# Peptides against a protein of PDB entry 3H8D: the designs that were tried, part 216

Target 1, 122 residues: chain A of PDB entry 3H8D
Amino acid sequence: DMKRQQRFFRIPFIRPADQYKDPQNKKKGWWYAHFDGPWIARQMELHPDKPPILLVAGKDDMEMCELNLEETGLTRKRGAEILPRQFEEIWERCGGIQYLQSAIESRQARPTYATAMLQNLL

## One batch from the design tools (peptide; made by RFdiffusion4, then SolubleMPNN)

Design b2_p29_7_s1 (from b2_p29_7, 14 letters changed)
Fold by OpenDDE base, seed 5:
Structure b2_p29_7_s1 (fold): chain B 122 residues (1-122), chain C 122 residues (1-122), chain A 29 residues (1-29)
Amino acid sequence: as target 1 above (122 residues)
Amino acid sequence: as target 1 above (122 residues)
Amino acid sequence: SRYDELLAINEVDGKETYEPLSSLLERPE
């Protein structure tokens, strides 16, 4: 429902091997999530050495965060919550619109705020 | 409409008389705005030496920011944009719910995302 | 999972610390 709170989160990460390296040698990745109420709607991962990973609820449930928002540490991690546009900008650049659209068309996407917004756009 | 982007902003300010004082003597205020699309829906001001000012579209148009969002510098000001909850938490603490409710009941409030959300809550 | 080999970055007061990304996103085993 459109009444559910939409919350977005971002976690920077590194590989264990990089944790003791100089800052310039730490290859950072970025984990993103969009929660539609307590449940994840979209997940996105930017890795330093592989293509972006895009995941949408319904289609990619087994690969996405399985915890509801309150069960995660996201709400308790300082600086983790981000603005919608901070998520959407990267989502769009990574081909998220097309990815979600395809999931909707194939009937793989679970209805979420994200699917509703896209359907209104098209 | 629920499709419009809701964006929130916060700007710290000081009184002109304090601009040349030591940091500890600069009494900071906080200016807040909620934009429902390009148009302001709510405005809030925390002052160091007077009660909070709450303003809602329709009722307080003459006291609120008269510029549409793009005409302001808010979107271009680093750190100005804040999360919805960062606005709402202060709004609630300052009695914003009651203020907006009263504006709705008196038919003074212009319909906005904020009025719609409150009406759904009640 | 994919998170097992990733460390979440925590930055506080200009200092970085790390914790397993799985600690934020997965149930303990």
Scores: peptide ipSAE 0.353, ipTM 0.595, DockQ to the pose 0.804
Fold by OpenDDE base, seed 3:
Structure b2_p29_7_s1 (fold): chain B 122 residues (1-122), chain C 122 residues (1-122), chain A 29 residues (1-29)
Amino acid sequence: as target 1 above (122 residues)
Amino acid sequence: as target 1 above (122 residues)
Amino acid sequence: SRYDELLAINEVDGKETYEPLSSLLERPE
């Protein structure tokens, strides 16, 4: 139910080619996830060289992390967990509200905490 | 919630190699699905030449039908919908109870009508 | 997967180390 723990995570990443470059020359990307209990609700990826990727559960399952939260390394990675607002700020800037809204309207979105909050907002 | 409509479907399939053989020489398989509302909860496949395949939501998402029920076409395919017992009878014979139970115990199973019923049974 | 050839950044005490992003998000082969 919607009482499940909401947890948010962020992982910075680079391309192997940038591994040994000077810090200023490393093009960092950012992987984000919202877990609604053990299961992922939303995922987004900021890449340095392509548009942001927005993913919502139910619609984009094949492209999203398929592991439950405990199966991932996220809870064990230092500094990976972030505040809800740290996720939402980026989600909103990337057009996440519209993306999830469209997924709900097209009946592609699996109900999650994210869909419930959006439906209450609209 | 668990008030969602439970719908069950079955589709026979054959191998392309048997497509033009005489009926008695066509080795039919059977694809089964349990939908808990718009989303699949369980899937199983009976093959003529290999062991049954059991799939449960949350654990086997990458191998299961990724479409919501309305997207599949099942509701529009004549004769595809079956009674709950017609699914469960095969599910049980294939060891589905144990399979889903193991998925729940390992925290790989996404909560569905199927998990709820099993948890109430055990 | 989309995580192929991506390295997750680990930063501790100002030092960066790297591991495959897939190691955090996918099951091993």
Scores: peptide ipSAE 0.351, ipTM 0.514, DockQ to the pose 0.539
Fold by OpenDDE base, seed 4:
Structure b2_p29_7_s1 (fold): chain B 122 residues (1-122), chain C 122 residues (1-122), chain A 29 residues (1-29)
Amino acid sequence: as target 1 above (122 residues)
Amino acid sequence: as target 1 above (122 residues)
Amino acid sequence: SRYDELLAINEVDGKETYEPLSSLLERPE
């Protein structure tokens, strides 16, 4: 329910080929996740060379992190956890509201904290 | 209700008398706040020279921040907002659970997200 | 998965190190 803690995480990443390049030649991407309690509710990926990827629970389960939060390394990675707004700002910029809304309207979204918040907003 | 966003803040402070002293002579304290929606639910202060101060809504209203969240400068102060656990860790260390529990039992605490969480925990 | 070709960045003391992103997000093989 709404008492589940909402936690957000961000991981910067590079391609293996960039590993040994000069810093200016490393194209960084960003992996984001929103966990509603132990399970992921939203996932987002900013790749350096392709459009952002948005994923929502229910609709995109097969493409999202399948581990519960504690099974991941996220809670143990320094600096990985971020503030809610640090996630939401990027989510909104990438069209996440519309994406989640469409998933709800098509009955593809699994109810989460995120879906509830959106329905309150509309 | 439980859909209100929970936000946490931390601000370091020094005593006015230390304002113009050498850095090593400035004894820093820490001010903490938990906002349940627009209103403060818990406040905590770590002083360099006296015991921690714990405050909970309802019981300690007169000693707590009277401004709503947006009226404060907290949301606009760089680095002020912190993760929930960054607050809770210190709260727990300072005996916050027991303090809030006692306030609930004595019917002095105003119902907040914090009181609800504690009642779920007990 | 999509993570197999990505390295997570770890920064400690201004130095970057890398580990497979899959190591953080997937079950060990």
Scores: peptide ipSAE 0.353, ipTM 0.594, DockQ to the pose 0.821
Fold by OpenDDE base, seed 2:
Structure b2_p29_7_s1 (fold): chain B 122 residues (1-122), chain C 122 residues (1-122), chain A 29 residues (1-29)
Amino acid sequence: as target 1 above (122 residues)
Amino acid sequence: as target 1 above (122 residues)
Amino acid sequence: SRYDELLAINEVDGKETYEPLSSLLERPE
């Protein structure tokens, strides 16, 4: 449903242990989300000391944000909303296209804007 | 073609006569553009002392930006790119939906992402 | 030109500067 608004968000984070360290010693992570209307379609996490985490709706529901968009603080956090390409660039770099494709082929992915877009490209 | 990237831009402007005035005496205008891939689909101008200007591809080509996206300085101007909703909110407020609809019905609008989206809504 | 009499605003670190809007939107003369 192209009528649903696509919105993307990013939140930088650190570990509690790093909060009192000098800036150069803070290891930042990044949390990303793609919302297809009120519901999350994709989630991505970049941690400083482990591989990226990629999550897609349907397959990874238990690990993804369970709140609808308005229930989160994302829309009210200044600077959290990002451009689609800012999400997609990282998604692609982390192997997101292949991950989502595999989820579609295994019939684990819930239909979303993301699955539709990928199917249009293939 | 949903494969084309949709990008939106906004540039504030002032009149040359105001450039040497105190900040409170500068009347800002706003220039907006929607690019469907490399080509402009919609343009919008908010002037401080006259009605908004709405322009759609096909109908208003003579009045719209003639450069493709890469030929403009938009992608290289910090802060110029905006979120889709930041464009659409103003577009809607200025009567853009009705304007584009009229252009489609009169067969003046060139097919773009914008025309496709509108036709999906109606 | 539609943009001849307009100046684009550049805001960098709280400093405001101006350039012709046409420089961003039109081919150089």
Scores: peptide ipSAE 0.037, ipTM 0.558, DockQ to the pose 0.740

Design b2_p29_7_s2 (from b2_p29_7, 13 letters changed)
Fold by OpenDDE base, seed 4:
Structure b2_p29_7_s2 (fold): chain B 122 residues (1-122), chain C 122 residues (1-122), chain A 29 residues (1-29)
Amino acid sequence: as target 1 above (122 residues)
Amino acid sequence: as target 1 above (122 residues)
Amino acid sequence: SRFDEKLAIEEVDGKEVYFPLSSLLTRPK
């Protein structure tokens, strides 16, 4: 149902090994989530020293957030919610369009707002 | 409303002055919170090198956590929630009963589950 | 958990704290 609200979130993270280092030596990563209504549609992780991780619902369920939107508490975390374009810009830069397209073509992707939008673009 | 659920939480923190020290030299403090439903009723901080800080709703609003329970995300942090007695034992040891009693007597305390329980005890 | 390798950066009561990202993204075991 494309009537569902699309919401996007971002959380910074560090590696456990950096926990006790000086702030300048803590390399930040970024965790991104796209929720199609209450359910996650896409997940993305930017790492300081390895390639980005892209995940799409259906294909990567075992590696993605298990909680629905309300259970995560993301909507209640100040500064966590981001604009759609803030997610999409990074998603596109990381090859997300191709990744999602491949998941659709291989019939691995669960239908979401994201799959629908991409199919309309093609 | 005494029907509200009472929940207690504890998280560790490091003093700003110790941020850049080796882990063994970072003295840990403990932050405690009692929530009466969604709203904080009591806050307590144990410090390694200064007296504990006791705070009660109404009297110390300006110094206490501004977030409601859901906004803190404490309910979703593993290991953060503690038993009531785990809070009360430290609270009592730090003179919390006397502190809260004084706040009630001076009409500074906002009515909470904590104030009600203490008044029943007296 | 698959997210235990990451520590989420959060602010609680004006204090910067680190929690396993799994606390936000997975159900308690």
Scores: peptide ipSAE 0.324, ipTM 0.672, DockQ to the pose 0.523
Fold by OpenDDE base, seed 2:
Structure b2_p29_7_s2 (fold): chain B 122 residues (1-122), chain C 122 residues (1-122), chain A 29 residues (1-29)
Amino acid sequence: as target 1 above (122 residues)
Amino acid sequence: as target 1 above (122 residues)
Amino acid sequence: SRFDEKLAIEEVDGKEVYFPLSSLLTRPK
């Protein structure tokens, strides 16, 4: 059902090794999630010193959030929810369109709102 | 309802003033919370260089966590939940019994599981 | 686990706290 609510979230993180460093030495990463209804459709991780990690449902299930949206508590974390474009802008910048397209073409991607939207663009 | 689930949590924190210091200069504090059902009943903060902070519902509402248990996300933070005795031991050591008793006697304490238990002891 | 160790940053009761990001990804053990 493509009528499911699309919700996007972002959580900053640090490396364990940085937790005791001065704030200026704590290199922050960002964890992103796109939920298509209760289940995650896309996940993305920005790291300060390595390439972004892009994950799409179906293909990367084992590396993605396995909790439903309610179980994550993300909806209750102040400042965690972001606008669709805030996710998409980063997704696009990180090559997410190509990544998802490839997953679709290889028949690895699970149908989600994201796959549907991309297929509408092609 | 004294049949509500009693849950206890502990999380470490670094003082804002220390967040930019070297690791050895970051003195860790501990934040404790006792939830009587969805709402906090007792809160306690251990600081490395000042007296413990003890807070009880009713009396100290303005200084205590205002979020219900679900909103805190504590139940989803690995390692945050502790056993009742892990809370009580510190509570007692910090003078919590006397503090709560005084709050009850002054009619400042909101009835909670904690007040009920203490009243059973007296 | 396939998840690398990360500490999510959150403010709880006015204090910055860290918790394993995996808490958002998997059910706690």
Scores: peptide ipSAE 0.329, ipTM 0.680, DockQ to the pose 0.490
Fold by OpenDDE base, seed 5:
Structure b2_p29_7_s2 (fold): chain B 122 residues (1-122), chain C 122 residues (1-122), chain A 29 residues (1-29)
Amino acid sequence: as target 1 above (122 residues)
Amino acid sequence: as target 1 above (122 residues)
Amino acid sequence: SRFDEKLAIEEVDGKEVYFPLSSLLTRPK
């Protein structure tokens, strides 16, 4: 049901090679997740040195979080949860709309809140 | 009940004050936790530049981790969990036995697996 | 693992800690 709660999270990360570098030399990436109820719908990674990685449920399950929301502990991590627009703004800039649309058209996307919203816009 | 599962964890940390220092000046500390079932029983911090910090439930609740085990996410952090002896060896070296004993004698310690074990030894 | 090697940044008990990002994605062994 699309009435499920939509929750969004963001976690910064670094590469192991940067662990002991000066702060200015620690190139920070950003990991994003959109949960449609207990299950992940979209995942996104921003990297300082390569193109964004976009993932959608159904198509990219093997690369996405396999835990339900409660199992991740994300809801208990201070500062991890973000506003929907904070996710969507980056998603849009990274070409997420086109990526999700292609996944729907190729019948690779699992139905989620995200697919429903996009189909309502088209 | 003392039949609760005893689990031990260790994570390295960098002090906020060292965030912007050169790598050689980022002195690593070690954070240790002993959970008696879902609740923390003992906490310990090793610092490179000051004496160890020892904390026991009841006496030091305000300074200890306020999250239950599941809320910490420690069980989901690869490499965080350690063997009981890995905790106890450091605890003993840091004077933990004396610290806990004093907490019991002053009636400051909350009963835990740790207090029970120590009382069995005495 | 099936994920890139990344270290998530988190504050635990007022301290900055690093842990494998994969810990957020897969069940513990």
Scores: peptide ipSAE 0.332, ipTM 0.684, DockQ to the pose 0.510; fails the geometry check
Fold by OpenDDE base, seed 1:
Structure b2_p29_7_s2 (fold): chain B 122 residues (1-122), chain C 122 residues (1-122), chain A 29 residues (1-29)
Amino acid sequence: as target 1 above (122 residues)
Amino acid sequence: as target 1 above (122 residues)
Amino acid sequence: SRFDEKLAIEEVDGKEVYFPLSSLLTRPK
């Protein structure tokens, strides 16, 4: 249902090993989430020292946020919500289109706004 | 109703001004909450550089957590939940008994498990 | 303001993050 709100969020993070280091030695990563209504559709993680991680609902449920949007409190975190394009730009750059497409073709992806839009685009 | 669960939580916080300092210079504060069922009954904040803050439901609603317990996500934060005595020990040390008593006497306190127990104790 | 300016320390997906405490415990205005 395309009537569900599409909301995107980003949170910076540091590695546990860096928590006691000087600020300049705390290499920051970025956690991204796309919620299709109350439930997550895509998750992405940018790390300072390893390849980005892409996750899609249905296929990668065990590695993704398990809370509904309200439970996460993301909507209440100042600066956490981002524009759709801010998510998509990084998603695309990280090979997200191909990743999600493969998940759809292998029948692993749960139908979401993201899968629907991708199918419309192909 | 004494059938409501009494749950207590504590989370650390840092002052924004200390965020970019060395670990030894990051003085931590502590945020405490007592939930009487789904709603907060008492809140307490220990600061490294100023007197503790005590808040009671009814009197200090505008300064207290406005989310119900489920909305806070505290139950999903590892290490956040504490034993009742861990809360009460600090509460008592900070003058919480007198503070709550005064709120009851001035008819400012909302009836909670905390007010009931205090009245039973006096 | 309901809360003094302070940053809560928490873990998200095994990673340490810092959020304003007010963002965690109050509804956005």
Scores: peptide ipSAE 0.201, ipTM 0.579, DockQ to the pose 0.440

Design b2_p29_7_s3 (from b2_p29_7, 14 letters changed)
Fold by OpenDDE base, seed 1:
Structure b2_p29_7_s3 (fold): chain B 122 residues (1-122), chain C 122 residues (1-122), chain A 29 residues (1-29)
Amino acid sequence: as target 1 above (122 residues)
Amino acid sequence: as target 1 above (122 residues)
Amino acid sequence: SRYDEYLAVEIVDGKEVYSPLSDLLLRPE
C-alpha cells in the first residue's frame, strides 16, 4: 500500500576494538534502513574497510533487521532519521538500483515501496 | 496518486522592518510547505507577532505558492528540506488537522496526499 | 549475527555512548 509512511534511518557504528581509541582512530561505518510502513524494505551498510552491503526485503530477510519500526526505537533515537534523498543518494552510489532490479527480476524481492518506485522509474 | 513523492520544506523569514536591526532584534518567522509531487498541498506560516497561518490546496490557492516544486528551487536550497514529522508536528500544534478537516467537509479542499491521509486517520 | 561485531554510536550529553548494534536491530535469543 503506497499510503504507508516511508521513513529512513542512519546509525553510525564502530568496531569494538575502536571504542577506546581517539576519535581520529575510530573508523566509523554507517547502517542505513528504509522502512515501508512498519517493516523494513531496504538496508544498506557502509563499512570503512570493505565494500558496501546492500540488502532488500524478500531476498535478504535473514540478514536484515528483524524488528518492526516501532520495536527498533529508531524513531526515538535522536539524529537517526534522515531524509529520503539522504538514503537514496547513497543507495544509488552503491549500486542499489541494479541490486534491487536484479532481485525483482529473479523474483526474490518482496513487493515494497522500493520495488514499486523502481518499476515506475524503468 | 499516492506514488507521488511527499516533500517538506521550511524557510525562515524576517519582517522588512527588522532587516537592518541587530540579530537579537530580528524576530524570525517560518514558512513551511508540503509538496505532494510537483504541487503544493499545504502551506503554513509561523509569525513572531500574530497567529499561525494555515493554508490548504483548493481552498487557499490564491494565497499559496504558485510555483511547482522545481520552479521554487527549494530542493536546491541547503537546509530547506525537512522531515515529514518536522512539518506535521507544527501543523498539528497549530490546529492544522481541524483546518484541513473543515476544508474537506466544506468541499473546498483539493484532493491531495494530505487529504487522503487525514481521511485515513479519521 | 552480522551485527554482533559492531557497536552503535549515540551522542548523549555531548559524548559518544556505545551499545551492541544487535540490541537495536535484533530480538533477544
Scores: peptide ipSAE 0.272, ipTM 0.588, DockQ to the pose 0.812
Fold by OpenDDE base, seed 4:
Parts: C-alpha cells; sequence; structure tokens
Structure b2_p29_7_s3 (fold): chain B 122 residues (1-122), chain C 122 residues (1-122), chain A 29 residues (1-29)
C-alpha cells in the first residue's frame, strides 16, 4: 500500500575491540534501514574494511533486522532518522538498484514500496 | 498519485524591521511547506507575535508559495528539508487536521496526498 | 504580498544573511 509511511534510519557502529581505542583508531561503519510501514524493506551496511552489504525484504529476511519498526526504538533514537534521499543516495552508489532488480527478476523479493518504485522507474 | 514524493521544508524568517537589531531583539518565525511531488500541498507559518497560519492547496492557493518545488530552490538549501514528522507534529499542534478536514468538507481543498491521508484516517 | 513583511534568514559562514521572503516564495513581477 502506497499510503504506508516510508521511514529511513542510520546508525553508526564500531567493532567491540575498538570501543576502548582513541577516536582516530575507531573504525566506524554505518547501518541503514528503510521501513515500509512497520516492516523493513531494505537494509544496507557500510563497513570500514569490506564491501557494502545490501539486503532486500523477501530475499534476505534471515539476515535483516527481525524487529518491526516500533520494536527497534529507532524512532525514539535522536539523530537516527534520516531523509529518504540520505538513504537513496548511498543505496544507489552501492548498486542497490541492480541488487533489487535482480531480486525481483529472480522472484526472491517481497513486494514493497521499494519494489514498486523500481518497477515504476523501469 | 501515491507514488509522488512527499517532501517537507522549514526555513526561518524575521521581520524586516528586526534585521539590524541585536540577535536577542530579532524575533524569528518559521515557514513550513509540504510538497506533494512538485506542487505544494500544505503551508504553515509560526509567528513570534501572532497565531499560526495554516494553508492548504485549493483553498488558499493565492496565499501560498506559487513556485513549484524545483523553482523554490529549497531542495538545494542546506538544512531546509525536514522529516515528515517534523512537519506533522507542528501541523497537528496548530490544528492542521481540523483545518484540512474543514477544507475538504467545504469542497475547497484540492485533492492531495494530505487530503487522501486524512480521509484514510477518518 | 504578505510575504513582503518578512526576510528569509540564512546562515553563511556563521553569519546571518537576509533576503526578502517573497523572492523565495513568489514569482518576480
Amino acid sequence: as target 1 above (122 residues)
Amino acid sequence: as target 1 above (122 residues)
Amino acid sequence: SRYDEYLAVEIVDGKEVYSPLSDLLLRPE
């Protein structure tokens, strides 16, 4: 349903071993999520020392956040919510369009706002 | 069309007479806009010394921003774009739901994403 | 226009810069 809220979030992360290091020695990654209503549609991870990870609903459910939006507490975490474009810009840079397209073509993607937008674009 | 982007913006304003005063003597207001695709759907103004102004497409076209989204330059102005909830929270506090509802009932409102959401809520 | 009563405020290099709000919201005459 196109009437569902599209909400996007970003959380920085570090390795446990880095928590006691000086700031310059902490290698931060970034966790991104797109929620289509209460359910996650896309997830993305930028790691400091390996390629980005892209995940889409249906295909990657077992590797994605398993909490609904309210359960995550993301909406109550200061600075966590970001603009749609702040997500999409990174998603596109990481090859997210191609990844989602492939998931649709292979019938692995669960229909979401994201799949609908892509199919509207193609 | 529910596929159109919903984008929200906020910019501060001051009275011309205050522009040469010390910071503590400048009374800032806030201008808010909701764009449904390229066209404004709702506008809201918080004034430092008078009640809020609420405006909805169809009813208040002559008092609202007459530029399309791209013409405004708001998308290119740093810090101008805000989250949907940052708009909606203020909209609700100012009685926006009732204002829009009244505009719908009086057949003054132009159908927008905002009108559709309200009618879905009622 | 009612927007003639207001100036848009922008921060440039830490300083406030002002312009007519009407320039942002209305088409030129």
Scores: peptide ipSAE 0.025, ipTM 0.548, DockQ to the pose 0.784
Fold by OpenDDE base, seed 2:
Structure b2_p29_7_s3 (fold): chain B 122 residues (1-122), chain C 122 residues (1-122), chain A 29 residues (1-29)
Amino acid sequence: as target 1 above (122 residues)
Amino acid sequence: as target 1 above (122 residues)
Amino acid sequence: SRYDEYLAVEIVDGKEVYSPLSDLLLRPE
């Protein structure tokens, strides 16, 4: 129930064209995920050359990670797991609260830990 | 409710007698805490010269941190916050599951996220 | 997939290793 483990992950990424460039010329993006138990609740992407992408379960399922947490292997990837606040700080800066709120109001959001916490906060 | 933020912290400590010794002669211990929302649920101490100390809310209140999370300043101490698994791994190795279970069975444990999760696990 | 345009970065033995992000996050077709 609301006892599901909340786990957060971050993976850096680059553009395929940058893989053979010098490190200083590799523009890194950052992929973030919030898993509410085995299933993704929120996803966020920081890009070096375009606005942040915010995604929430229910609304953006087709654009989000399709794998359950175990299938991703994120829990076995050294350095991938981050603290909740490390996710939330970026989420808030990118307007994630408003994004999720709008998804709830439009009835597009699937109920998750994130939706529940937001409803408590507002 | 079960929506309270679970936060975990770890800070090193040295024995008072070692504070003025050379670094190589300072034997470090580790203090761990699990906060269920604003209040401590579990505390754990690794010592260089004696067995680990395990403490659970309700049973060991007098020996545990008396401050709420905000009062501790742990959230503002760089590097103090750790991942849940970083706490749980040590907790399990030290026999924390059995310790908490016994506290529940003896009716000494205060209900927390930890007690609820344990009851789901067993 | 949108992930096809990204390579995940992993540090292996102190070196950066790249793989399609889709390999990590999407089910195989």
Scores: peptide ipSAE 0.274, ipTM 0.593, DockQ to the pose 0.814
Fold by OpenDDE base, seed 3:
Structure b2_p29_7_s3 (fold): chain B 122 residues (1-122), chain C 122 residues (1-122), chain A 29 residues (1-29)
Amino acid sequence: as target 1 above (122 residues)
Amino acid sequence: as target 1 above (122 residues)
Amino acid sequence: SRYDEYLAVEIVDGKEVYSPLSDLLLRPE
């Protein structure tokens, strides 16, 4: 349902080995999530030392956040929520359009706001 | 169309009389806008010395921003874009739900994402 | 999960605080 609230979140992360290092030596990654209503539609991970990980609902469910939005506490975490464009800009740079398109074409993607928007775009 | 991007903006303003005063003596107001796609759906103004002004598309067109979103330059203004909840929280506090509801009931409101959401809520 | 190798970063009172990312994103045991 396109009436569902689309909410986007970002959490920085580090490797355990870096937690005691100086700030300049903490290699930060970024965890991104797009929630279509209470359920995750897309997830993305930027790592400092490996390629980005792109995940879409239906195809990658086992690798994605297993909690609904309320259960994550993301809405209560200060600074976690981001603007849609802050997610989409990175998603596009990482090849997310092609990734989701392939998931749709292979019938692996669960219908979400993201799939609907992509189908409109293409 | 519920597929249109919902974007929200906030910019501060000061009264012309305060523009040359010290920062502590500049009474800031806040201008808020909700754009449903390229067109404004709701506008709200918080003033330091008078009641909030609530405006909805259709009813208050002559008092609202006349520019489409692209023409406003808001998308290019650093810090202007805000999260939906940052708009809605203030909207609700100012009686926006009742205001928009009345506009719908009197058939003055132009159908927007906001009117659709309100009709779902009530 | 792969989340176990990550520490979420949060700023509390101007200081960075670290916690397992899995605590935020996975169900407790």
Scores: peptide ipSAE 0.269, ipTM 0.589, DockQ to the pose 0.844

